# Designs tried in a protein design run: peptides against a protein of PDB entry 4Y8H. Part 31

Target 1, 196 residues: chain A of PDB entry 4Y8H
Amino acid sequence: TSIMAVTFKDGVILGADSRTTTGAYIANRVTDKLTRVHDKIWCCRSGSAADTQAIADIVQYHLELYTSQYGTPSTETAASVFKELCYENKDNLTAGIIVAGYDDKNKGEVYTIPLGGSVHKLPYAIAGSGSTFIYGYCDKNFRENMSKEETVDFIKHSLSQAIKWDGSSGGVIRMVVLTAAGVERLIFYPDEYEQL

## One batch from the design tools (peptide; aimed at target 1 G23 G47)

Design b2_p23_8_s3 (made by RFdiffusion4, then SolubleMPNN; from b2_p23_8, 12 letters changed)
Fold by OpenDDE base, seed 3:
Structure b2_p23_8_s3 (fold): chain B 196 residues (1-196), chain A 23 residues (1-23)
Amino acid sequence: as target 1 above (196 residues)
Amino acid sequence: SDVAAAAERVIKALLEEEKRLNE
């Protein structure tokens, strides 16, 4: 698995590969590692597919309940809920979650929740087995306040490199763009990104 | 169910606290 989320000028973009390598999963969204928990709050999930889906489902339910009572929750609030659930279930989780969201006040934000249940706010985050191969590349090429197009290219190149080196990553590259304008879903196929 | 119930309590408390801090 290779997942990442990147803040940029107009919001945040989440990206993920689609490969599954550990046989059949009981979870419903086996190959979809980008999961919506609120209109403009999403997460990237790696490892423990069934467990992380259960967590995401719980978060989604409670954020919906929160919304009905108090209005739209912040990305930080969502990340805090994820953090607590991941911490409580740390003995059963084998991978982390990246939470990303957009709102008019805070703009795009990224929170990484690695194994163990800590939480870190970062300009961008990478995770999954493929991430170990691209820390250097990402550090070298990331810039603050990139355009949408620059950010899409950054994620595409980063995940492409991860897929080249990580046998557990592959398939299509999916992205979700969160901005004031709304939510946009993107997909890129191997024939395109393998040539990068 | 026990885990779910505990999670609900924790989540509600966290959400209320976050709301207070963001007001």
Scores: peptide ipSAE 0.062, ipTM 0.694, DockQ to the pose 0.031
OpenDDE base, seeds 1, 2, 4, 5: peptide ipSAE 0.027, 0.044, 0.028, 0.033; ipTM 0.599, 0.675, 0.608, 0.666

Design b2_p23_8_s4 (made by RFdiffusion4, then SolubleMPNN; from b2_p23_8, 7 letters changed)
Fold by OpenDDE base, seed 5:
Structure b2_p23_8_s4 (fold): chain B 196 residues (1-196), chain A 23 residues (1-23)
Amino acid sequence: as target 1 above (196 residues)
Amino acid sequence: SDVAAAAARVKAALEAEEARLNE
């Protein structure tokens, strides 16, 4: 798995590969590594698919309940709920989660929650087995306040490099763009990103 | 059950803080 989320001038973009690995079996399929928990609050998930899905479902339920009573929650609120669930279950949980969201007050925000259940607010975050191969590339090429197009290219190049070296990553690259204008879903196929 | 309880505690605390800040 290779996942990342990147803040930019107008919001935040989440990205993920789509390969599924079960033991020695590798399948390139469209997966739900990018998961909606609120209209403009999403997460990237790595580790146990079943466990992280259960956590995301609980978060989504609580955010829906929150919305009905108090209005739209902040991205920080969502990240805090994820953090608590991951921390309280850290002895029985294999999970790496990146929470990303947009709102008019805070703009795009990214929170990373690695195994163990700590939480870190960052301008961008990478995770998954493929992330170890792209720390250097991302550090060199990330810039604050990029355009949408620059950010899409940055994520595409980053995940392409991760997929190149990580046998547990591959398939299509999916992205979700969160801005004031709304939610946009993007998909890029191997024929395109392998040539970068 | 334990997972849900933990989520509920955080939610309640954050809701209380949000209510305070929005007064």
Scores: peptide ipSAE 0.047, ipTM 0.658, DockQ to the pose 0.027
OpenDDE base, seeds 1, 2, 3, 4: peptide ipSAE 0.026, 0.024, 0.021, 0.024; ipTM 0.555, 0.538, 0.607, 0.546

## One batch from the design tools (peptide; aimed at target 1 T20 S46 A49 S168)

Design b2_p24_1_s1 (made by RFdiffusion4, then SolubleMPNN; its pose is not in this set)
Fold by OpenDDE base, seed 3:
Structure b2_p24_1_s1 (fold): chain B 196 residues (1-196), chain A 24 residues (1-24)
Amino acid sequence: as target 1 above (196 residues)
Amino acid sequence: DELEKELEEELKKKLEEIANTQFL
């Protein structure tokens, strides 16, 4: 897996590859690793497909209940729920989660939750097996308050490089753009990003 | 023998677990 989330001028963009593996081989399956937990709060998933899906389902449920009682939750609240689940169940989970969301008050925010269940707020985050190959690239090329187009290009180039070197990453690149205007899904195919 | 059988069963269970687990 190669996943990332990047804050930018108008909000936040999540990005992910789609390759799924089973045991020691690459499965011919495409998975959507970008998962909605609230209207404008999403997550990137790495690790066990089952574990991360279960976590996301529980968070979605909690945020639904929260909304019915208190109104729209903040991204920080969502990250806290993820953190609690990942930390309390760390002995039984293989999960790496990036939480990202947008609201009018806090704008775009990114929280990374690595193995162990710690939580870190960052301007951008990368995770998954492919992330090890792009730390240097991302550090060099990330800028705060980029435009949407610049941020899409940054994510596309970053994930393309990760996929190039990580055998556990590949397929399509999916993105979710979260802004005041709403939610937008993007998809890029190998013929596009392999040439970068 | 019994030891061989136990080891084969353990290996089978591990392989099944691996085969049934999907990773992202």
Scores: peptide ipSAE 0.407, ipTM 0.764, DockQ to the pose 0.737; fails the geometry check
OpenDDE base, seeds 1, 2, 4, 5: peptide ipSAE 0.400, 0.407, 0.406, 0.405; ipTM 0.757, 0.764, 0.762, 0.762; seeds 1, 2, 4, 5 fail the geometry check

Design b2_p24_1_s4 (made by RFdiffusion4, then SolubleMPNN; its pose is not in this set)
Fold by OpenDDE base, seed 3:
Structure b2_p24_1_s4 (fold): chain B 196 residues (1-196), chain A 24 residues (1-24)
Amino acid sequence: as target 1 above (196 residues)
Amino acid sequence: EEEEERRRERERREAERLAATRRL
């Protein structure tokens, strides 16, 4: 897996590859690693498909209950729920999660939750097996307050590089753009990103 | 013989379980 989330001028963009593995094999299944937990709060998932789906489902349920009682939760609240679930289940859970969201008060925010259930707020985050290949690239090329187009290009190039080196990453690149204007899903196929 | 068959069956089930586990 190669996943990332990047804050930019108008909000936040999540990005992910779509490859899955099953045992020792690369599965031909294209999975969606970008998961909605609230209208403008999403996560990137790495690790166990089943474990991370279960966590995301629980978080989604908690945020629905929260919304019914208190209104729209903040991204920080969502990250806190993820953190507690990951921490309390750390002995039996293989999950690397990036939480990203947009609201009018806080704008785009990114929280990374690695194995063990710590939480870190960052301007951008990368995770998954492919992330090890792109730390240097991302550090050199990330800028604060990029445009939407610059941020899409940054994510596309970053994930392309990760996929190039990580056998556990590949397929399509999916993105979710979260802004005041709403939610936009993007998809990029190998014929486009392999040439970068 | 019966113990060896039970061992082989456990190993087969574990291999099948590992083969069914999907990772992202």
Scores: peptide ipSAE 0.418, ipTM 0.767, DockQ to the pose 0.655; fails the geometry check
OpenDDE base, seeds 1, 2, 4, 5: peptide ipSAE 0.408, 0.410, 0.380, 0.415; ipTM 0.760, 0.762, 0.743, 0.765; seeds 1, 2, 4, 5 fail the geometry check

Design b2_p24_2 (made by RFdiffusion4; failed a check: the pose's geometry)
Pose (drawn by RFdiffusion4):
Structure b2_p24_2 (pose): chain A 196 residues (1-196), chain P 24 residues (1-24)
Amino acid sequence: as target 1 above (196 residues)
Amino acid sequence: SLEERLEADDELKEEVFERGEDYI
């Protein structure tokens, strides 16, 4: 997997490849790794497909219940529910999850939850096996308060490289845009991003 | 540091495959 989330001027963008792996075999070339847990709180999933889906479903359930009793949860609250599940079940889970959301007060936020269940709030986050190849690129090219178009390009170029080098990444690049304007789904095909 | 991270990723993917699960 290659996954990332990036905060910018108007909010946050999540991005991911679409490859599911069963050994060297590509079990699914069009996977959707970007998953809704609330209207404007989404996550990027990496690691075990089964673990991350089970976790995301539980988190969506908790936040739906939280919304019924107390109104809209913060992105920090959503990240805390993911952590509680990942930390308390660290022996049995293989889940690298990035949580990203949009609050009108807090604007865009990114929390990354690596294997051990620790929580890290960051301007942007990269994860998944393909992310190792783009630490150098992303650290060199990221800046705060980028525009929507600059952020789409940063993610497109970053995941293009992660896909190029990582055999466990590929297919299409999917992105989810989170702003006060709502939610936008973007998709970019190989013929476009490969030759970047 | 790069080689260690790649080896850790391969060991992690092997653990997921031993569980009979897909990796994403």

Design b2_p24_2_s1 (made by RFdiffusion4, then SolubleMPNN; from b2_p24_2, 13 letters changed; failed a check: the pose's geometry)
Amino acid sequence: MLEELLRRQRELHAKILARGEDVI

Design b2_p24_2_s2 (made by RFdiffusion4, then SolubleMPNN; from b2_p24_2, 11 letters changed; failed a check: the pose's geometry)
Amino acid sequence: MLEERLKAIAELKAKILARGENVI

Design b2_p24_2_s3 (made by RFdiffusion4, then SolubleMPNN; from b2_p24_2, 14 letters changed; failed a check: the pose's geometry)
Amino acid sequence: DLAARLAAAAALKAAILARGEDVV

Design b2_p24_2_s4 (made by RFdiffusion4, then SolubleMPNN; from b2_p24_2, 14 letters changed; failed a check: the pose's geometry)
Amino acid sequence: ALAARLEAAAALHAKILARGENVI

Design b2_p24_3_s2 (made by RFdiffusion4, then SolubleMPNN; its pose is not in this set)
Fold by OpenDDE base, seed 3:
Formats: structure tokens, sequence, C-alpha cells
Structure b2_p24_3_s2 (fold): chain B 196 residues (1-196), chain A 24 residues (1-24)
């Protein structure tokens, strides 16, 4: 897996590859690793497909309950729910999560929750097996307050490089753009990003 | 018909097993 989330001028963009593995084997099945937990709060998933799906479902439930009682949750609140689940169950879970969201007060925010269930707020985050190959590239090329187009390009190039080197990453690149204007889903196919 | 139903059930069980061991 190669996943990332990047804050930019107008909000945040999540990105992911789609490759699925079964043990040591590449599976033919592709996965949507970008999962909605609230209208403008999404996550990137890495690790066990079953574990991360279960966690995301539980978080979605909690955020729905929260909304009914208190109104729309912040991205920080969502990250806290993820953190509690991942930390309290760390001995039984294989999950790496990036939480990203947009609201009018806080704008785009990114929280990374690596194995073990710690939580870190960052301007951008990368995770998954492919992320090890692109730390240097991302550090060199990330800029604060990029445009939407610059951020899409940054994510596309970053994930393309991760996929190139990581056998556990591949397929399509999916993105979710979260801004004041709404939610936008993007998809890029191998014939496009492999040429970068 | 019975053999076909059993084969379908076995394939479904295998698919479920593989899905439970998938990683992303």
Amino acid sequence: as target 1 above (196 residues)
Amino acid sequence: AAAAAEAAAAQAALAAYLASNEFV
C-alpha cells in the first residue's frame, strides 16, 4: 500500500493506490483504500483490510452518533476516535490510518495514526509499505498552501514513485478532494501515472 | 444440482477466507 494526505490552500487531498495482497501474494482484487467516515472526514487505510474496514465502520457509527447529539464533529474528534480504537486494540490489530478532513474553522487537517495507535497532526502524511521509498521525494517537493492542481500533481508523482518501487502497491491512483465547495473523487490509471 | 450447489458453497467459503486475509 501507498497512501497519503496533503493539506493545501483550499483544504486537503487524500490519495491511495488500489493493490490488494493476500499474505505474500498479489491479489487480483483492487481495493478502495479511501473511506468516508463523515461528509468531509475521510481516511486512508493500510494493513489488514478486515481490521481497517472494521475500525472505519466503528468510527463512522460513533461520528453519526456524535452528530445527532452535538452537531458536525471536527477532524480532531474523528482522529481521537480512531486513536482510541487503534491504541486500545493494538495487540489484535494491524492498522495504519491517515485521517483527513475539512471544516470552515480549521480548514484542511491531517492526522496520522501508525501501528501502536499514536496520533500525530501534520501538514501532510504518508504511510504504507510504499511510503518508505518516497520520504525523500515528499520532503523535497512538498510546499505549504499549494493550489489544487499542484497538490494533485504532487500526490500523483509521489504515489507513482511509491508504486514503481513497492511490489505491494499498484493499480489505480484514487484521490478525494475535501474543500468548502464539497467532495470530489479523482481516479488515475497506470497508463497515465507510469509515464511520470 | 446438489453437486453444483456444494461447489458454489465451497467457492464462496474460499473467497471469504481469502478476503479475511487481505492486506492493503
Scores: peptide ipSAE 0.411, ipTM 0.738, DockQ to the pose 0.348; fails the geometry check
OpenDDE base, seeds 1, 2, 4, 5: peptide ipSAE 0.362, 0.340, 0.264, 0.198; ipTM 0.711, 0.713, 0.706, 0.640; seeds 1, 2, 4, 5 fail the geometry check

Design b2_p24_3_s3 (made by RFdiffusion4, then SolubleMPNN; its pose is not in this set)
Fold by OpenDDE base, seed 3:
Structure b2_p24_3_s3 (fold): chain B 196 residues (1-196), chain A 24 residues (1-24)
Amino acid sequence: as target 1 above (196 residues)
Amino acid sequence: DAEAEAARRAAEALEAYLNSHEFV
């Protein structure tokens, strides 16, 4: 897996590959690793497919209940719920999560939750087995307050490089753009990103 | 026949096993 989320001038963009593995085998199944937990709060998933899906379902339910009682939750609140589940169950879970969201007050925000269940707020985050190959590239090329187009290109180039080196990453590149204007899903196929 | 049925059951068991051990 190769996943990332990047804050930019108008909000935040999440990105992910789609390859699924079964132990040492590459499965012929395309997985959507970008998961909605609220209208403009989404997550990137790495680790056990079953574990991360279950966690996201619980968070989605919690945020629906929260909304009915208190109104729309912040991205920080969503990250706190993820953190609580991942930390308290860390001995029985294989899950790495990036939480990203947009609201009018805080704009785009990114929170990363690695296997241990800690939480870190960052301008951008990368995770998954493919991320080990692109830490240097991302550090060199990330800039704050990029345009939407610059941010899409940054994510596309980063994930393309991760896929080239990581046998557990591949397939299509999916993105979700979260801004004041709404939610937009993007998809890029191998014929395009392999040329980068 | 019996061999075809055994092969079908084995394929279904393998598919179930692979689906329960997926990682991303």
Scores: peptide ipSAE 0.423, ipTM 0.768, DockQ to the pose 0.349; fails the geometry check
OpenDDE base, seeds 1, 2, 4, 5: peptide ipSAE 0.405, 0.387, 0.385, 0.401; ipTM 0.756, 0.745, 0.749, 0.750; seeds 1, 2, 4, 5 fail the geometry check

Design b2_p24_3_s4 (made by RFdiffusion4, then SolubleMPNN; its pose is not in this set)
Fold by OpenDDE base, seed 5:
Structure b2_p24_3_s4 (fold): chain B 196 residues (1-196), chain A 24 residues (1-24)
Amino acid sequence: as target 1 above (196 residues)
Amino acid sequence: KEEEEEKKKKLEELKKFLNENLFV
């Protein structure tokens, strides 16, 4: 898996590959690793498909209850719920999660929750087995307050490189753009990103 | 109806099994 989330001028963009594996083997299945937990709060998932789906489902339910009682939760609140679940169940979970969201007060925010259940707020985050290959690239090329187009390009190039080197990453590149204007889903196919 | 429900149950069990062994 190769996943990332990047804050930019107008919000935040999440990105992910779609390859699914069964241990050492590539499964003939395309997975959507970008999961909605609230209207403008999403997550990137890595690790056990079952574990990360269960966590995301619980968070989504919690945030729905929260919304009914208190109004729209912040991205920080969502990250805290993820953190609590991941930390309290760390001995039984294989999950790496990036939480990203947008609201008018805080704009785009990114929280990374690696194995162990710690939480870290960052301007951008990368995770998954493919992320190890692109730390240098991302550090060199990330800029604050990029445009949407620049950010899409940055994520596309980053994930393309990760996929190139990581056998556990591949398929399509999916993105979710979260801004004041709403939610936009993007998809890019190998014929495009392999040429970068 | 019973056959359809049984097939649905088997499909759900298979999906669960697959999800337990799949990684992302």
Scores: peptide ipSAE 0.390, ipTM 0.754, DockQ to the pose 0.327; fails the geometry check
OpenDDE base, seeds 1, 2, 3, 4: peptide ipSAE 0.386, 0.381, 0.383, 0.385; ipTM 0.750, 0.746, 0.749, 0.750; seeds 1, 2, 3, 4 fail the geometry check

Design b2_p24_4_s2 (made by RFdiffusion4, then SolubleMPNN; its pose is not in this set)
Fold by OpenDDE base, seed 4:
Structure b2_p24_4_s2 (fold): chain B 196 residues (1-196), chain A 24 residues (1-24)
Amino acid sequence: as target 1 above (196 residues)
Amino acid sequence: AEAERAAALAAALEAARAAGKTRV
């Protein structure tokens, strides 16, 4: 897996490859690793498909209940719920989660929750087995307050490089853009990103 | 609330893991 989330001028963009594996076999070529937990709060999933799906489902349910009682939760609140679940169950989970969201007060925010259940607020985050190959590229090319187009390009190039070197990553590149204007899903195919 | 979430997670994980050993 190769996943990332990047804050930018107008909000935040999540990105992911789409390969799912079972051992050495590709189980699914077009998996959706970008998971909605609230209207403008999403996560990127890495690790066990079962574990990360279960966690995301519980968070989504929790945030739905939260909303009915208190109104729209902040991205920090969502990240806290993820953190609690991952930390409390660290001995039984294989889950790396990036939480990203947008609201009018805080704008785009990114929280990374690696194995062990710590939480780190960052301008951008990368994770998954493919992230090892792109730390240098991302550090060199990330800039704060990029445009939407610059951020899409940054994520596309980053994930393309991760996919190139990581056998556990591949398929399509999916993105979710979260801004004041709403939610936008993007998809990019190998014929495009392999040429970058 | 944490206890309830932990219990829900345990149940969900059990059900999900029955579907196979797949990684993302």
Scores: peptide ipSAE 0.312, ipTM 0.733, DockQ to the pose 0.347; fails the geometry check
OpenDDE base, seeds 1, 2, 3, 5: peptide ipSAE 0.298, 0.310, 0.296, 0.309; ipTM 0.766, 0.733, 0.730, 0.739; seeds 1, 2, 3, 5 fail the geometry check

Design b2_p24_4_s4 (made by RFdiffusion4, then SolubleMPNN; its pose is not in this set)
Fold by OpenDDE base, seed 2:
Structure b2_p24_4_s4 (fold): chain B 196 residues (1-196), chain A 24 residues (1-24)
Amino acid sequence: as target 1 above (196 residues)
Amino acid sequence: SAEEAARRLAEALEEARAAGKTRV
C-alpha cells in the first residue's frame, strides 16, 4: 500500500494506490483505500483490510451519532476517535490510518495514526509499505499552500514512485479532494502515471 | 463512549477477520 494526504491552499487531498494482497498474491487490483467517515472527513487505510474497514466503520458510525447530537465534527475529533480505537486495540489489530478532513475553521488537516495508535498532526503524511521509497522525494517536493493542481501533481508523482518500487502497491491512483467547494474524486491509471 | 467503541471494534474485527486475511 501507498497512501498519503496533503494539505494545500484550499484544503486537503488524500491519495492511494489500489492494490490489495494476500501473502505474495495480488488479491484485488482496484481496491478503494480512501474511505469516507464523514462528508469532508476521509481516511487512507493501510494494514489489514478487515481491521481498517472495521475501524473506519466504527468511526463513521460514531461521527454520525456525534453529528446528530453536536453538529459536524472536526477533523481532530475524527482523528481522536481513530486514535482511541487504534490505541486501545493495538494488540489485536494491524492498522495504519491517515485521517484527513476539511472544515472552514481549520481548513485542511492531516493526522497520521501509525501502528500502536499514536496520533501526529502533520502538513502532509505518507504511509504504507510504499511510503518507504518516497520519504526523500516528498520531503524535497512538498510545499505548503500549493494549488490544487500542484498538489494533485505532487501526490501523483509521489505515489507513482512508491508504486514503482513497492510490489505491494499498484493499480490505479485514487484521490479525494476536500475543500470548501465540496468533495471531488479523481482517478489516474497506470498508462498515465507510470511514465512520470 | 470510548469503551463502547472499543468493544464494538473488537467485535467487528473478529467478524471481519473471518472473511480472510488481505492487506491494503
Scores: peptide ipSAE 0.313, ipTM 0.769, DockQ to the pose 0.334; fails the geometry check
OpenDDE base, seeds 1, 3, 4, 5: peptide ipSAE 0.294, 0.305, 0.310, 0.296; ipTM 0.759, 0.756, 0.760, 0.704; seeds 1, 3, 4, 5 fail the geometry check

Design b2_p24_5 (made by RFdiffusion4)
Pose (drawn by RFdiffusion4):
Structure b2_p24_5 (pose): chain A 196 residues (1-196), chain P 24 residues (1-24)
Amino acid sequence: as target 1 above (196 residues)
Amino acid sequence: AFTDTELSDEAKEAFEEYKEKLDD
């Protein structure tokens, strides 16, 4: 997989490829790895498809219950629920998850949760097998407070390279935009991003 | 890779127990 989340001027954008792998075979070329756990709290999933789906479903359930009793949870709270599940079950899980959300007070936020269940709050985060190939590119090209268009391009160009080199990444590039204006789903096809 | 796999029994049971706790 190749996944990332990026904070910017108006909020945060999540991005991912659409490849599911069963060995070298591509079990699903149009996978949606960007998953809602609340209206404006989403995650990017990497690692085991089964583990990350089971985790995301439980987290969505916890936050729905949290909303019924206490109102809208913060992005930090959502990340903490993911951590609790990933850390306490670290022996049995293969889940690399990026949590991203929009709060009117806090604007865009990104938390990355690697394999061991540790939590890291970052301006942007990359993960998945394809992310190794773009640490150099992303560190060179990321800046804080980018516009929506600049952020879409950064993600598009970054995942384009991760897909180019990583055989475990491919298909379409999916993005989810999180701002005070609501939620926007974006998709970019190979004929566009390949020749970038 | 985003690997197509099955959830382990141990993880399934832990997640069920966590959901039951939330319901209580």

Design b2_p24_5_s1 (made by RFdiffusion4, then SolubleMPNN; from b2_p24_5, 9 letters changed)
Fold by OpenDDE base, seed 2:
Structure b2_p24_5_s1 (fold): chain B 196 residues (1-196), chain A 24 residues (1-24)
Amino acid sequence: as target 1 above (196 residues)
Amino acid sequence: AFADTELSEKLKKSLEEYKKKLDE
């Protein structure tokens, strides 16, 4: 698995590979790694497919309830709900979650929730088995307030490198772009990113 | 889509219970 979320000038972009694998400690690994929990709040999931799906379902419900009472929740609120669930179940949960969202007040935000259930707000986050191969690349190439195109390119190159070295990553690269304009889904095939 | 784990079952149950309480 290779997942990441990157804030940029106009919002945030989530990206993920699509390969499904099984691990020694994970029954089923997430395939649909980009998951909606609110209109413009999404997450990247790694680890147990069933566990992280259940968590995402709970978060989605809480955010729906929140919306009905208070209006659109912030990305931080979503991250807090994720964090609580991950922390409370940390002894039984193998999951890494990146929460990303856009709203007019806070713009694009990224929160990473690694194993253990801590939460960290970052300008960008990477996770999954493939992330180990691209920390250096991302650190060198990330810039704040990139354009959409630059950010797409950054994610594409990053995930391409991760896929190149991580046998547990591959398939298509999916992205979700969250901005004031709405939600946009992107897909890139191996023929496109393998040449990078 | 995937087979439930013990944790996922617990979480699903907790969600359903929470929903029921709010509906009362």
Scores: peptide ipSAE 0.470, ipTM 0.865, DockQ to the pose 0.279
OpenDDE base, seeds 1, 3, 4, 5: peptide ipSAE 0.428, 0.457, 0.467, 0.458; ipTM 0.852, 0.860, 0.862, 0.864

Design b2_p24_5_s2 (made by RFdiffusion4, then SolubleMPNN; from b2_p24_5, 9 letters changed)
Fold by OpenDDE base, seed 4:
Structure b2_p24_5_s2 (fold): chain B 196 residues (1-196), chain A 24 residues (1-24)
Amino acid sequence: as target 1 above (196 residues)
Amino acid sequence: AFTAGELSEELKKKLEEYKKKLDE
């Protein structure tokens, strides 16, 4: 898995590869590593597909309940719920989660929740087995307040590099763009990003 | 890696609890 979320001038973009490893288990569901938990709050998931899906579902329900009572939750609130669930279940959970969201007050925000259930707010975050290969590239090329196009290119190149070196990453590159304008889904195929 | 696996019983319970709360 190679996942990342990047804040930019107008919001935040999440990105992920699409390779899934079934191992001894039979895949009975097409799982997207980019998962919605609220209109403009999404997460990137790595590790156990089933466990992280359950966590995301719980968070989604929590945020729906929150919304009905108090209005739209902040990205920080969502991250806190993820953190709590990951921490409380850390002994039985293989999960790396990046939470990203947009709201008019806070703009784009990224929170990373590594194994153990800590939470860290960052301008951008990378995770998954492929992330090891792109820490250097991302550190060199990330800039704050990039344009949408620059950010898409940054993520595309980053994940392309991760996929190139990580055998557990591959397939298509999916992105979700969260801005004031709404939610946009992007997809890039190997024929394109392999040439980068 | 993104691996298919089993859902823990604890998470199943929590999921059901939140579903119940949402229905209230």
Scores: peptide ipSAE 0.141, ipTM 0.736, DockQ to the pose 0.592
OpenDDE base, seeds 1, 2, 3, 5: peptide ipSAE 0.029, 0.131, 0.029, 0.028; ipTM 0.581, 0.765, 0.617, 0.593

Design b2_p24_5_s3 (made by RFdiffusion4, then SolubleMPNN; from b2_p24_5, 12 letters changed)
Fold by OpenDDE base, seed 2:
Structure b2_p24_5_s3 (fold): chain B 196 residues (1-196), chain A 24 residues (1-24)
Amino acid sequence: as target 1 above (196 residues)
Amino acid sequence: AFADTELSKKLQESLEKKKKELDS
């Protein structure tokens, strides 16, 4: 698995590979790694498919209730709910979650919740088994306030590199773009990103 | 998509309980 979320000048983009399993990796891993928990709040999931799905379901429900009472929740609120669930279940949970969202007040935000249930607000985050191969690349190439196109390219190149080296990553690269304009879904196929 | 774990079952049960309490 290779997942990431990147803030940019107009919002945030989440990206993920689509490989579900390999011979060396137990199959109970996330398939749909980009998961909606609110209109413009999404997450990247790695680790246990069932556990992270359950967590995402709870978060989604919480945010629905929140919306009905108080209006649209902030990304921080969503991250807080994720953090609480991950921390409370840290002894039994295998999960790496990146929460990303957009709202007019805070713009694009990224929160990473690694194993253990800590929460870190970052301009961008990477996670999954493939992330170890691209920390250096991302650190070198990330820039704040990139354009949408620059950010898409950054994510595409980053995940492409991760996929090259991580046997547990591959397939298509999916992205979700969250901006004031709405939600946009992107997909890139191996023939495209393998050439990068 | 995958078989439920004990943790996922616990979490889902908790969610269902909350739904029943708050939606009733």
Scores: peptide ipSAE 0.379, ipTM 0.848, DockQ to the pose 0.294
OpenDDE base, seeds 1, 3, 4, 5: peptide ipSAE 0.367, 0.344, 0.029, 0.272; ipTM 0.841, 0.836, 0.588, 0.796; seed 4 fails the geometry check

